# Peptides against a protein of PDB entry 6RO1, part 173

Target 1, 216 residues: chain A of PDB entry 6RO1
Amino acid sequence: LGKEIEEYIHKPKYCLPFLQPGRLVKVKNEGDDFGWGVVVNFSKKSNVKPNSGELDPLYVVEVLLRCSKESLKNSATEAAKPAKPDEKGEMQVVPVLVHLLSAISSVRLYIPKDLRPVDNRQSVLKSIQEVQKRFPDGIPLLDPIDDMGIQDQGLKKVIQKVEAFEHRMYSHPLHNDPNLETVYTLCEKKAQIAIDIKSAKRELKKARTVLQMDEL

## One batch from the design tools (peptide; made by RFdiffusion4, then SolubleMPNN)

Design b2_p27_5_s1 (from b2_p27_5, 10 letters changed)
Fold by OpenDDE base, seed 3:
Structure b2_p27_5_s1 (fold): chain B 216 residues (1-216), chain A 27 residues (1-27)
Amino acid sequence: as target 1 above (216 residues)
Amino acid sequence: EEELLELLEMRKIDISTSQFVKGFIYL
């Protein structure tokens, strides 16, 4: 469900109006989760699709992200990497394809005009951390319908399913159970066992089918 | 000093959902 919402939000036709300087955004590239960063600039680039010869616009957003110091040494040749949890990291302006934005916040920050000094970039990290401190349940997101104005009926149905799921989760009698974490852990283990049983049954069926083909 | 820093960081935050101006900045 969350991933289905992301597939709408990161579409340029929906998100571009919201990519102003100072906008908080989450960036994820495959396995690399940068967490929350700040939009610095936005640009439209032309790209030729290798197979169509058609010029598709690539949208690149420059995002100030917390990067590992190791990745900065190779930044000319390698993609930036997110700072490890235990690492201080360094805030760097990273060009990001718009489809790598996993979330867009309702929060904007006033950013320094000159981001060349390290101290100016690190000041933005302090501002992000202050926002995170104020929102312990998570940084507020733009509403895809009410804020972003997305009229897609598919998205509306996904959101309704999410809201209904969240409502069921928070209204569940176990939500206030002091043993909730233990119950969740047991439920996850039970779900995993059920998956493993289903996998083993599929493998057994495949093995039987192979044996039946060798007996014919 | 820490309180002053927190106050300065507070001033850098603009939380705007309802007051958000939709517009293509840099398009």
Scores: peptide ipSAE 0.026, ipTM 0.543, DockQ to the pose 0.029; fails the geometry check
Fold by OpenDDE base, seed 2:
Structure b2_p27_5_s1 (fold): chain B 216 residues (1-216), chain A 27 residues (1-27)
Amino acid sequence: as target 1 above (216 residues)
Amino acid sequence: EEELLELLEMRKIDISTSQFVKGFIYL
């Protein structure tokens, strides 16, 4: 259900008006969760669909993200990776396809005009951490209907299902169970394992496809 | 000192009800 909402909000026709500099956004790339970052800028790229020859413009948003220091050393040739939980990391401007935005916050930050100095980038991390302290229940999201003005009836039905699910979840006897955190942690671990298995299967399929191309 | 840093960080945060910027898509 949450993923179905993401499929609406990350569409350029809906999200671009809200991707102004300083906007907090959440970025996920396959198995890599960068968490909350800050929009710096966006650009339109020309793209041609390989099968139809139709022009399908790609939108790339530059997002200041907490990256691993290891990924920064190879930043010219390798994709940036999120900082490990126990790692301080470094804030880096990363070009991200708009469909990789998993959430958009109502919060906007004032960012330094020059993000070339490391200290200026790290000051934005402090600001993100301050926002997180002020919102212990989570950083506030833009409402897809009320804030973003999305009138899609499919989205409205998804939201109604989410609200009904959340109501059932919060009314569930387990919500008052002292073991709830343990149950949620186990459910999250199970979900993560399922994602990791799916990722590993995709990588194996890609590797086999490359090997088959080298054998032809 | 910590309170001053917190106040400085507060000034960097804007929670706006006006999220739409018409001119932004054209910049």
Scores: peptide ipSAE 0.025, ipTM 0.541, DockQ to the pose 0.027; fails the geometry check
Fold by OpenDDE base, seed 5:
Structure b2_p27_5_s1 (fold): chain B 216 residues (1-216), chain A 27 residues (1-27)
Amino acid sequence: as target 1 above (216 residues)
Amino acid sequence: EEELLELLEMRKIDISTSQFVKGFIYL
């Protein structure tokens, strides 16, 4: 179910309008989970399908990701690897194929204009960590229907199944299955994101109202 | 001082509202 939703949201037709600089995105490449990063830019690469001659455009998103320092030393020959949990790592701009975006946040950060200095890149990591602290149930996701405007009936059916499954799970008192944690973390994140987008929109509205009151 | 740092960090965070969705700005 979560993977089926991912297959819709990472389609260029749906996600490209939301890949603005500063957008929080989650990146996963096979076994390598980079976690949350920040969109820097995206580009369209012309690709020709070798067997049909049809133009199949590839979309590459440049994402600021927490990488292993060892992988960065070998960056001339090897792909960047995610920092280990115990490692400090280093924030690096990594070109990522758009289909490797496993999640898109409703949160957009202000990023430094120049990401060449290490300190500027590391400042973005601090900002991501601060967002994570503010959202203990997890960083808010874009709603595929309400935020992304996806009208696909297949996706609507998947979401309805997820919501019906969530409702049944929340109605069931047995909370502790660890494979439920990934779907529950997405689903508790979605339900709590609906509450926390409502509270964070209220707090951002309050904070903007307070800042407008201090500027008056 | 800590509240001011939190407020300055809050200025760095923009939560997309349905109003910000209307801009196909990057297509």
Scores: peptide ipSAE 0.014, ipTM 0.466, DockQ to the pose 0.035
Fold by OpenDDE base, seed 4:
Structure b2_p27_5_s1 (fold): chain B 216 residues (1-216), chain A 27 residues (1-27)
Amino acid sequence: as target 1 above (216 residues)
Amino acid sequence: EEELLELLEMRKIDISTSQFVKGFIYL
């Protein structure tokens, strides 16, 4: 469901109007999660599909992202890598294809006009951390319907399913239980035991089938 | 010092519902 929403919001026709300088965005590239970064600018690149000659414009957004210091040594030849969880990292402007935006925030930051100095880039990281501190339940997202104006009926159906799921989760009597973490741990253990029992029953059935074939 | 830093960072944040759409680009 969350991934299905992402497939709508990262489409250029929907997200480009909201990619103003200072917009908070999440960037994910395959297994690399950069977390929250800040939009610096975007550009349209002419791309010609080699097989059709059709113009397929590529949209590239420059995002200020927290990168590993190891990745900076090879930044001219290798793709930037996210900072390790325990690493301070360094903020770098990274060109990102628009479809790699996993989320768009309602929050904008005032960014320095000159991002060439390291101190100016690192000041933006402090601002992101301050936003995260103020929003302990997560940085607020743009609403795809109310804020982004997406009229797609497929998206509306996905959102309705998400809202119905969230309502059931948050209205559950155990949601406010002070022992909730203990209950979840017990439920996970019970689910694992049920899987193990199902596996053991399958192996027992196979063993009985083999014994019956040896008696024939 | 930490409180002053927090106050300075507050001024860099725009979370206003009227401001987050400022500079909308029509396509």
Scores: peptide ipSAE 0.018, ipTM 0.504, DockQ to the pose 0.030

Design b2_p27_5_s2 (from b2_p27_5, 9 letters changed)
Fold by OpenDDE base, seed 1:
Structure b2_p27_5_s2 (fold): chain B 216 residues (1-216), chain A 27 residues (1-27)
Amino acid sequence: as target 1 above (216 residues)
Amino acid sequence: WEELLELLEMRKIDISTSQFVKGEIYL
């Protein structure tokens, strides 16, 4: 459900009006989670589909992201990498395809006009960290219906399902259980054990298949 | 146990959706 919502939000027809300078956005590229960054600008590039010759416009947003210092040394040939959790990193302006935006915040920051100085870029990181302190439960997101004006019936059905699940969760007798955290921890452990048992059974089946092949 | 797994999945969904806020905040 969350991923289905993201598939609507990152569509250029919906998100482009909200990609103003200073908008907080979350960037994720496959395994690389950059976390929260700040929109600097966006551009439209004309692309031609190789198989149809049709014009397929690519949208690129320049996002100020916390990058690893190692990736910056190789920046001539390699894509920027996110800073490790324990790494200080450096804020860099990274060109990002719009479909790699995993979230868009309702928060918009005032940013320095000149982002060429490292100190100006690092000041924006301090501002992001201050926003994160103000929102301990997470940075607030744009509402896809009320703020972004998405009228898609598929999205409305997803939201209705989420609301129905939330209602069921909050009405569940265990929701108000003071031991809920302990119960959740036990359930996660049980789920992990079930995965491990399934893995071990698959390995045992592979080993038996090998033994049966050696007996033939 | 199936109900508890459902609750865990629901909570992950809730954390993702409870963050939707109306309007723009300028800071």
Scores: peptide ipSAE 0.037, ipTM 0.473, DockQ to the pose 0.559
Fold by OpenDDE base, seed 2:
Structure b2_p27_5_s2 (fold): chain B 216 residues (1-216), chain A 27 residues (1-27)
Amino acid sequence: as target 1 above (216 residues)
Amino acid sequence: WEELLELLEMRKIDISTSQFVKGEIYL
């Protein structure tokens, strides 16, 4: 459900009007979760679809993200990597394809005009941390319907399903259980063990199949 | 001093949903 909402909000036709300098956005690239960053600017790039010859414009947003210092040392050739949880990292302007935006906040920051000085970039991290402090339940999102004006009936149905799911989650007897975190952790461990067992059984089956083929 | 820093950081935060970026990129 959350991923289905993401598929709407990251579409250029919906999100571009909200990608002003200072807008808080969440960036995820495959396995790399950068978390919350700040929009600096965006650009349109011409892209030609290889099979149709049609011009499909790519949108690149420059986002100030918390990056690992190691990735910055190799910055001439390697993609920036997110800072590790225990790492301070460094705020760096990273070019991001618009479809890698996983969330857009209603919050906009005043950013320094010159982001070349490290101190100016790190000041933005302090501002993000202050926003996170003000919103302990999470940074507020743009409403896809009310704020972003998305009229897609598919999205409306997804939102209704999310609201119904959230209502069921909050009404669940375990939601008020002080041991809820422990129960969730146990459920996640159980799910992981089930995945690992399924993986191990697949590898065992493959190994047996290979041995049988070598005996033929 | 900490309270002053918080107040200064507070001034850098705006909550805005209504401001559309108008430009040739949408035309």
Scores: peptide ipSAE 0.022, ipTM 0.538, DockQ to the pose 0.027
Fold by OpenDDE base, seed 5:
Structure b2_p27_5_s2 (fold): chain B 216 residues (1-216), chain A 27 residues (1-27)
Amino acid sequence: as target 1 above (216 residues)
Amino acid sequence: WEELLELLEMRKIDISTSQFVKGEIYL
């Protein structure tokens, strides 16, 4: 359900009007969670769909993101990577495809006009951290219906399901259990173990398939 | 176990959706 909402929000037709300079956005690229960054600018790139020859415009948003210093040294050959939790990192302007925006905040920051100096970029990190301190329950998101004006019936159904699940969750006896965090941590660990077992079984199956191909 | 997974999923949804705020905040 949350992912289904993200699939609406990151669509250019909905999010582009809100990608003003200073807008807080969350960026995820596959396994790389950059967390919250700040929109600097966006551009439209012409892309030709390989199968249709149709011009499919790609939208690239320049986002000021906290990157690992190691990835910056290799930036000529490798994509920027998120800073480790314990790493200070460095704020860098990263070109991001708009579909990699996992969230859009209602918060818009004033950003320095010149982001070339490292100090100006790092000042924006301080501003993000200040916003995070002001919103301990998390940085506020744009309302997809009321703010973003998304009228899609699919999204409305998803939101209705979310509201029903939220009501069920808050009504559930375990929701008020003081051990709930411990239970969730155990559930996440078991879920991770199940993923790891599934991965190991897939690797074993691949290895067996290779052995069977070598026996043929 | 299934009920706990369902609760975990609901909580992830809550974290993702309960933060919706109307309007723009400039800071």
Scores: peptide ipSAE 0.024, ipTM 0.497, DockQ to the pose 0.581
Fold by OpenDDE base, seed 3:
Structure b2_p27_5_s2 (fold): chain B 216 residues (1-216), chain A 27 residues (1-27)
Amino acid sequence: as target 1 above (216 residues)
Amino acid sequence: WEELLELLEMRKIDISTSQFVKGEIYL
């Protein structure tokens, strides 16, 4: 469900109006989760090779992200990498394709006008950390429907499913159970065992079908 | 709401859901 929402919000037609300087955005590139960064700027890259037809314009957003120091040394040849959990890292302006934005916050920071000094970039990290401290349940997101104005019926159905899931989760008698984490872990294990049993039964059925074909 | 007000008071954070930057491509 969260991934299905992401597929809508990262579309340029929906997210570009909200990519103002200072907007908090979450960036993820494949296995590289940068977490929360701050929009600095964005540009339209026309991949218009003159002879390739209607390629939708690629948009690149410059995002101030916490990067590993190792990735900065190789930044001329290698893509920036997120800071390790225990690493301080360094805030760097990274060009990010707009489809790599996994979330957009309602929060917009005041950023320094000059981000060339390391201290100015690191001051933004302190501001992000303060926001995270103020929102222990997570940085607030833009509502895709109410804030972003997305009218897509597919998205509306996804949101309704999320809301119904959240409502069921919070109204569940176990929600206030002090053993909730243990119960969840047990439920996950039970679900995994059920998947494994179903896969094993499918393999057994395939093997039996092969044996029946060899007897014909 | 109180958390949002504290964030705004620090003048480091603004919450903008309605501010559209239509057509500003910073080159």
Scores: peptide ipSAE 0.023, ipTM 0.527, DockQ to the pose 0.034

Design b2_p27_5_s3 (from b2_p27_5, 11 letters changed)
Fold by OpenDDE base, seed 3:
Structure b2_p27_5_s3 (fold): chain B 216 residues (1-216), chain A 27 residues (1-27)
Amino acid sequence: as target 1 above (216 residues)
Amino acid sequence: DKELLELLELRKIDIKTSQFVKGFIYL
């Protein structure tokens, strides 16, 4: 469900109007989660695919992200890596493809005009951390319908399913159970065992089908 | 020409949406 919403939000036609300088965004590239960064600028690049003659417009957003110091040494040849949880890291302006934006916040920060000094970049990290302290339940997101104006009926149906799921979760009799974590872990284990049994039965059926074909 | 028009349309949408999303936090 959350991933299905992300697939709408990261589309250029929806998110580009909200990529103003100072906008808080989350960046994730495969296994690399940078967490919250700040939009500096965005640009449209035309990639001519050599074989199609079609201009596929790539949108690149420059995002100020907390990067590992190790990745900065090779920044000319290697993609920036997120700072480890125990690492201070360094704020760097990283060019990011728009589809790698996992979330867009309603929050917009004032950023220094000159981001060349390290101190100016690190001041933005302090501002992000202050916003995170003010929002202990998480930094507020743009509403895809109310804030972003997305009229897609598929998205509306996904949101309705999320809201119905959340309502069911919070209204569940076990929601306030002090043993909820234990019950949840047991339910998750039971669900995994049921999946494994179904997989094993499918493999057994395939093996029987192969044996029956070799006997013909 | 068409790409500049698309960017200008996106910026016009930006100006309209930025009026609603007054998310500037003074820190």
Scores: peptide ipSAE 0.020, ipTM 0.436, DockQ to the pose 0.059
Fold by OpenDDE base, seed 1:
Structure b2_p27_5_s3 (fold): chain B 216 residues (1-216), chain A 27 residues (1-27)
Amino acid sequence: as target 1 above (216 residues)
Amino acid sequence: DKELLELLELRKIDIKTSQFVKGFIYL
């Protein structure tokens, strides 16, 4: 359900109007969760689909993200990696495909005009951390209906299912069970395993599609 | 690209009006 909502919000037709400089966004690339970063700008790249010759526009957003220092040394050839939890990291402007935005916040920050100095980039990390302190239950999201104006009936049905599920979850007798944290952690692990299996199946399907194209 | 220009205009309007920014946090 949450992932189905993400599939709507990361569509360029919905999210591009909200990608203003200073907008908080969450970036996730497969296994790499960068967490919360700040939009700097976005651009459109013309891409030609290899099989159809059709112009498929790629949207790239430059996001200031907390990156590992190791990934920055190899930045000429390797994709930036998220900082480890215990790592201080360094804030870097990373070009991200718009479909890798997992969340968009209602929060917008003031950012320095010049992000070339390391200190200016690190000041934005302090600002993100201050926002996180102000929102202990999590950084507030843009509402896909009320804020983003998405009128898609599929999304409305997904939201209704989420609300009905949440209502059922909070109404469940086990919701006040002192073992709920243990059960919840197990359910989260099970959900994560199901996500990982679904990801691995998608990769296998992509790899098989590539192999089938090389055999044609 | 007409659609991108329209989205950029919407972005420009939103930046100007801040209508969709529920929380501008001055830090």
Scores: peptide ipSAE 0.022, ipTM 0.488, DockQ to the pose 0.064; fails the geometry check
Fold by OpenDDE base, seed 4:
Structure b2_p27_5_s3 (fold): chain B 216 residues (1-216), chain A 27 residues (1-27)
Amino acid sequence: as target 1 above (216 residues)
Amino acid sequence: DKELLELLELRKIDIKTSQFVKGFIYL
């Protein structure tokens, strides 16, 4: 569900109007989660599809992201890597394809006009951290319907499923239980035991079938 | 590209009107 919404939001026809300088965006590339960064600018790149010769424009957004110091040493030849959780990291302007935007915030920040000085880039990290403190439940997202004006019926159906799921989750009697985490962990363990029992029964049935074939 | 120009104009409108920006946080 969340991934299905992302597939609509990251389409250039929907997201490009909202990729203004200072917009908070979340960037994820495969296994690399950069978390929240800030849009600096975007550009259209001409791309030619290798099989059709058709022009398929790629959109590249420059995002100020928290990168590992190790990735900075190899930044000329290797892709930037996210800072480890315990690492301070360094803010770098990273060109990312628009489809790597996993979220777009309703929040915009004022950014320094000159991002060449390290101190100016690191000031933006302090600003992101201050926003995160102000929004303990998470940085607010652009609404794909109300804010972004997406009229796609497929998206509307996905949103309705998410809302129905969230309503069911938040209305669940255990949702406000102070022992919820303990109960959840016990339920997961019980589910795993049930899987293991089912597996063991399958292996027992196979073993019995083999023994019966050796007696025939 | 006409589509890109249209998107850029929408972007300018969004910046000017702040209609789609629930908050500038001044930090």
Scores: peptide ipSAE 0.025, ipTM 0.569, DockQ to the pose 0.059
Fold by OpenDDE base, seed 2:
Structure b2_p27_5_s3 (fold): chain B 216 residues (1-216), chain A 27 residues (1-27)
Amino acid sequence: as target 1 above (216 residues)
Amino acid sequence: DKELLELLELRKIDIKTSQFVKGFIYL
């Protein structure tokens, strides 16, 4: 459900009008979660599809993101990495493909005109942190229907399912259980143990198969 | 690109409207 909404929101047709300078966006690249950053600019790049020769435009958004200092030392050759939770990091302007935007906020910040000075970039981090402090339940998202004007009936059905799911989740007797966090942690541990048992069984089966092949 | 121009126009409209819409937090 949340991923299905994301698949609409990150489409250039819908999101580009809302990628103004200062717009808060979440960036995620595979396993790398950068969290909330700020849009600086976007550009269109021509891409040629290797198999069809058709021009498929790629949109690159420059996002001011909190990056690890280690990734900055290697930034000439390596992709920027998100700052670790316990790391201060450094705010850097990172070119991001538009499909890596996992969320778009209704919030826009004023950003410094010159982002070359470290202090100007770090001031934006302070502003993001202040917004996060003001919104303890999370930074407000653009409504895909009301704010973004997406008329897709598929999206409307997904949203209705999300709302119905959230209503069921919040109305669930366990939601008001003070032990809910403990129950969730136990469920996650049980799920992880089940994964580990499956992995160990696969490794044991592989090891037995190798031993049987060495005996042939 | 006509589509990009249309999107940029929508962006300009939204920028003008968003100055009045709930999204600018003065910090």
Scores: peptide ipSAE 0.018, ipTM 0.588, DockQ to the pose 0.051

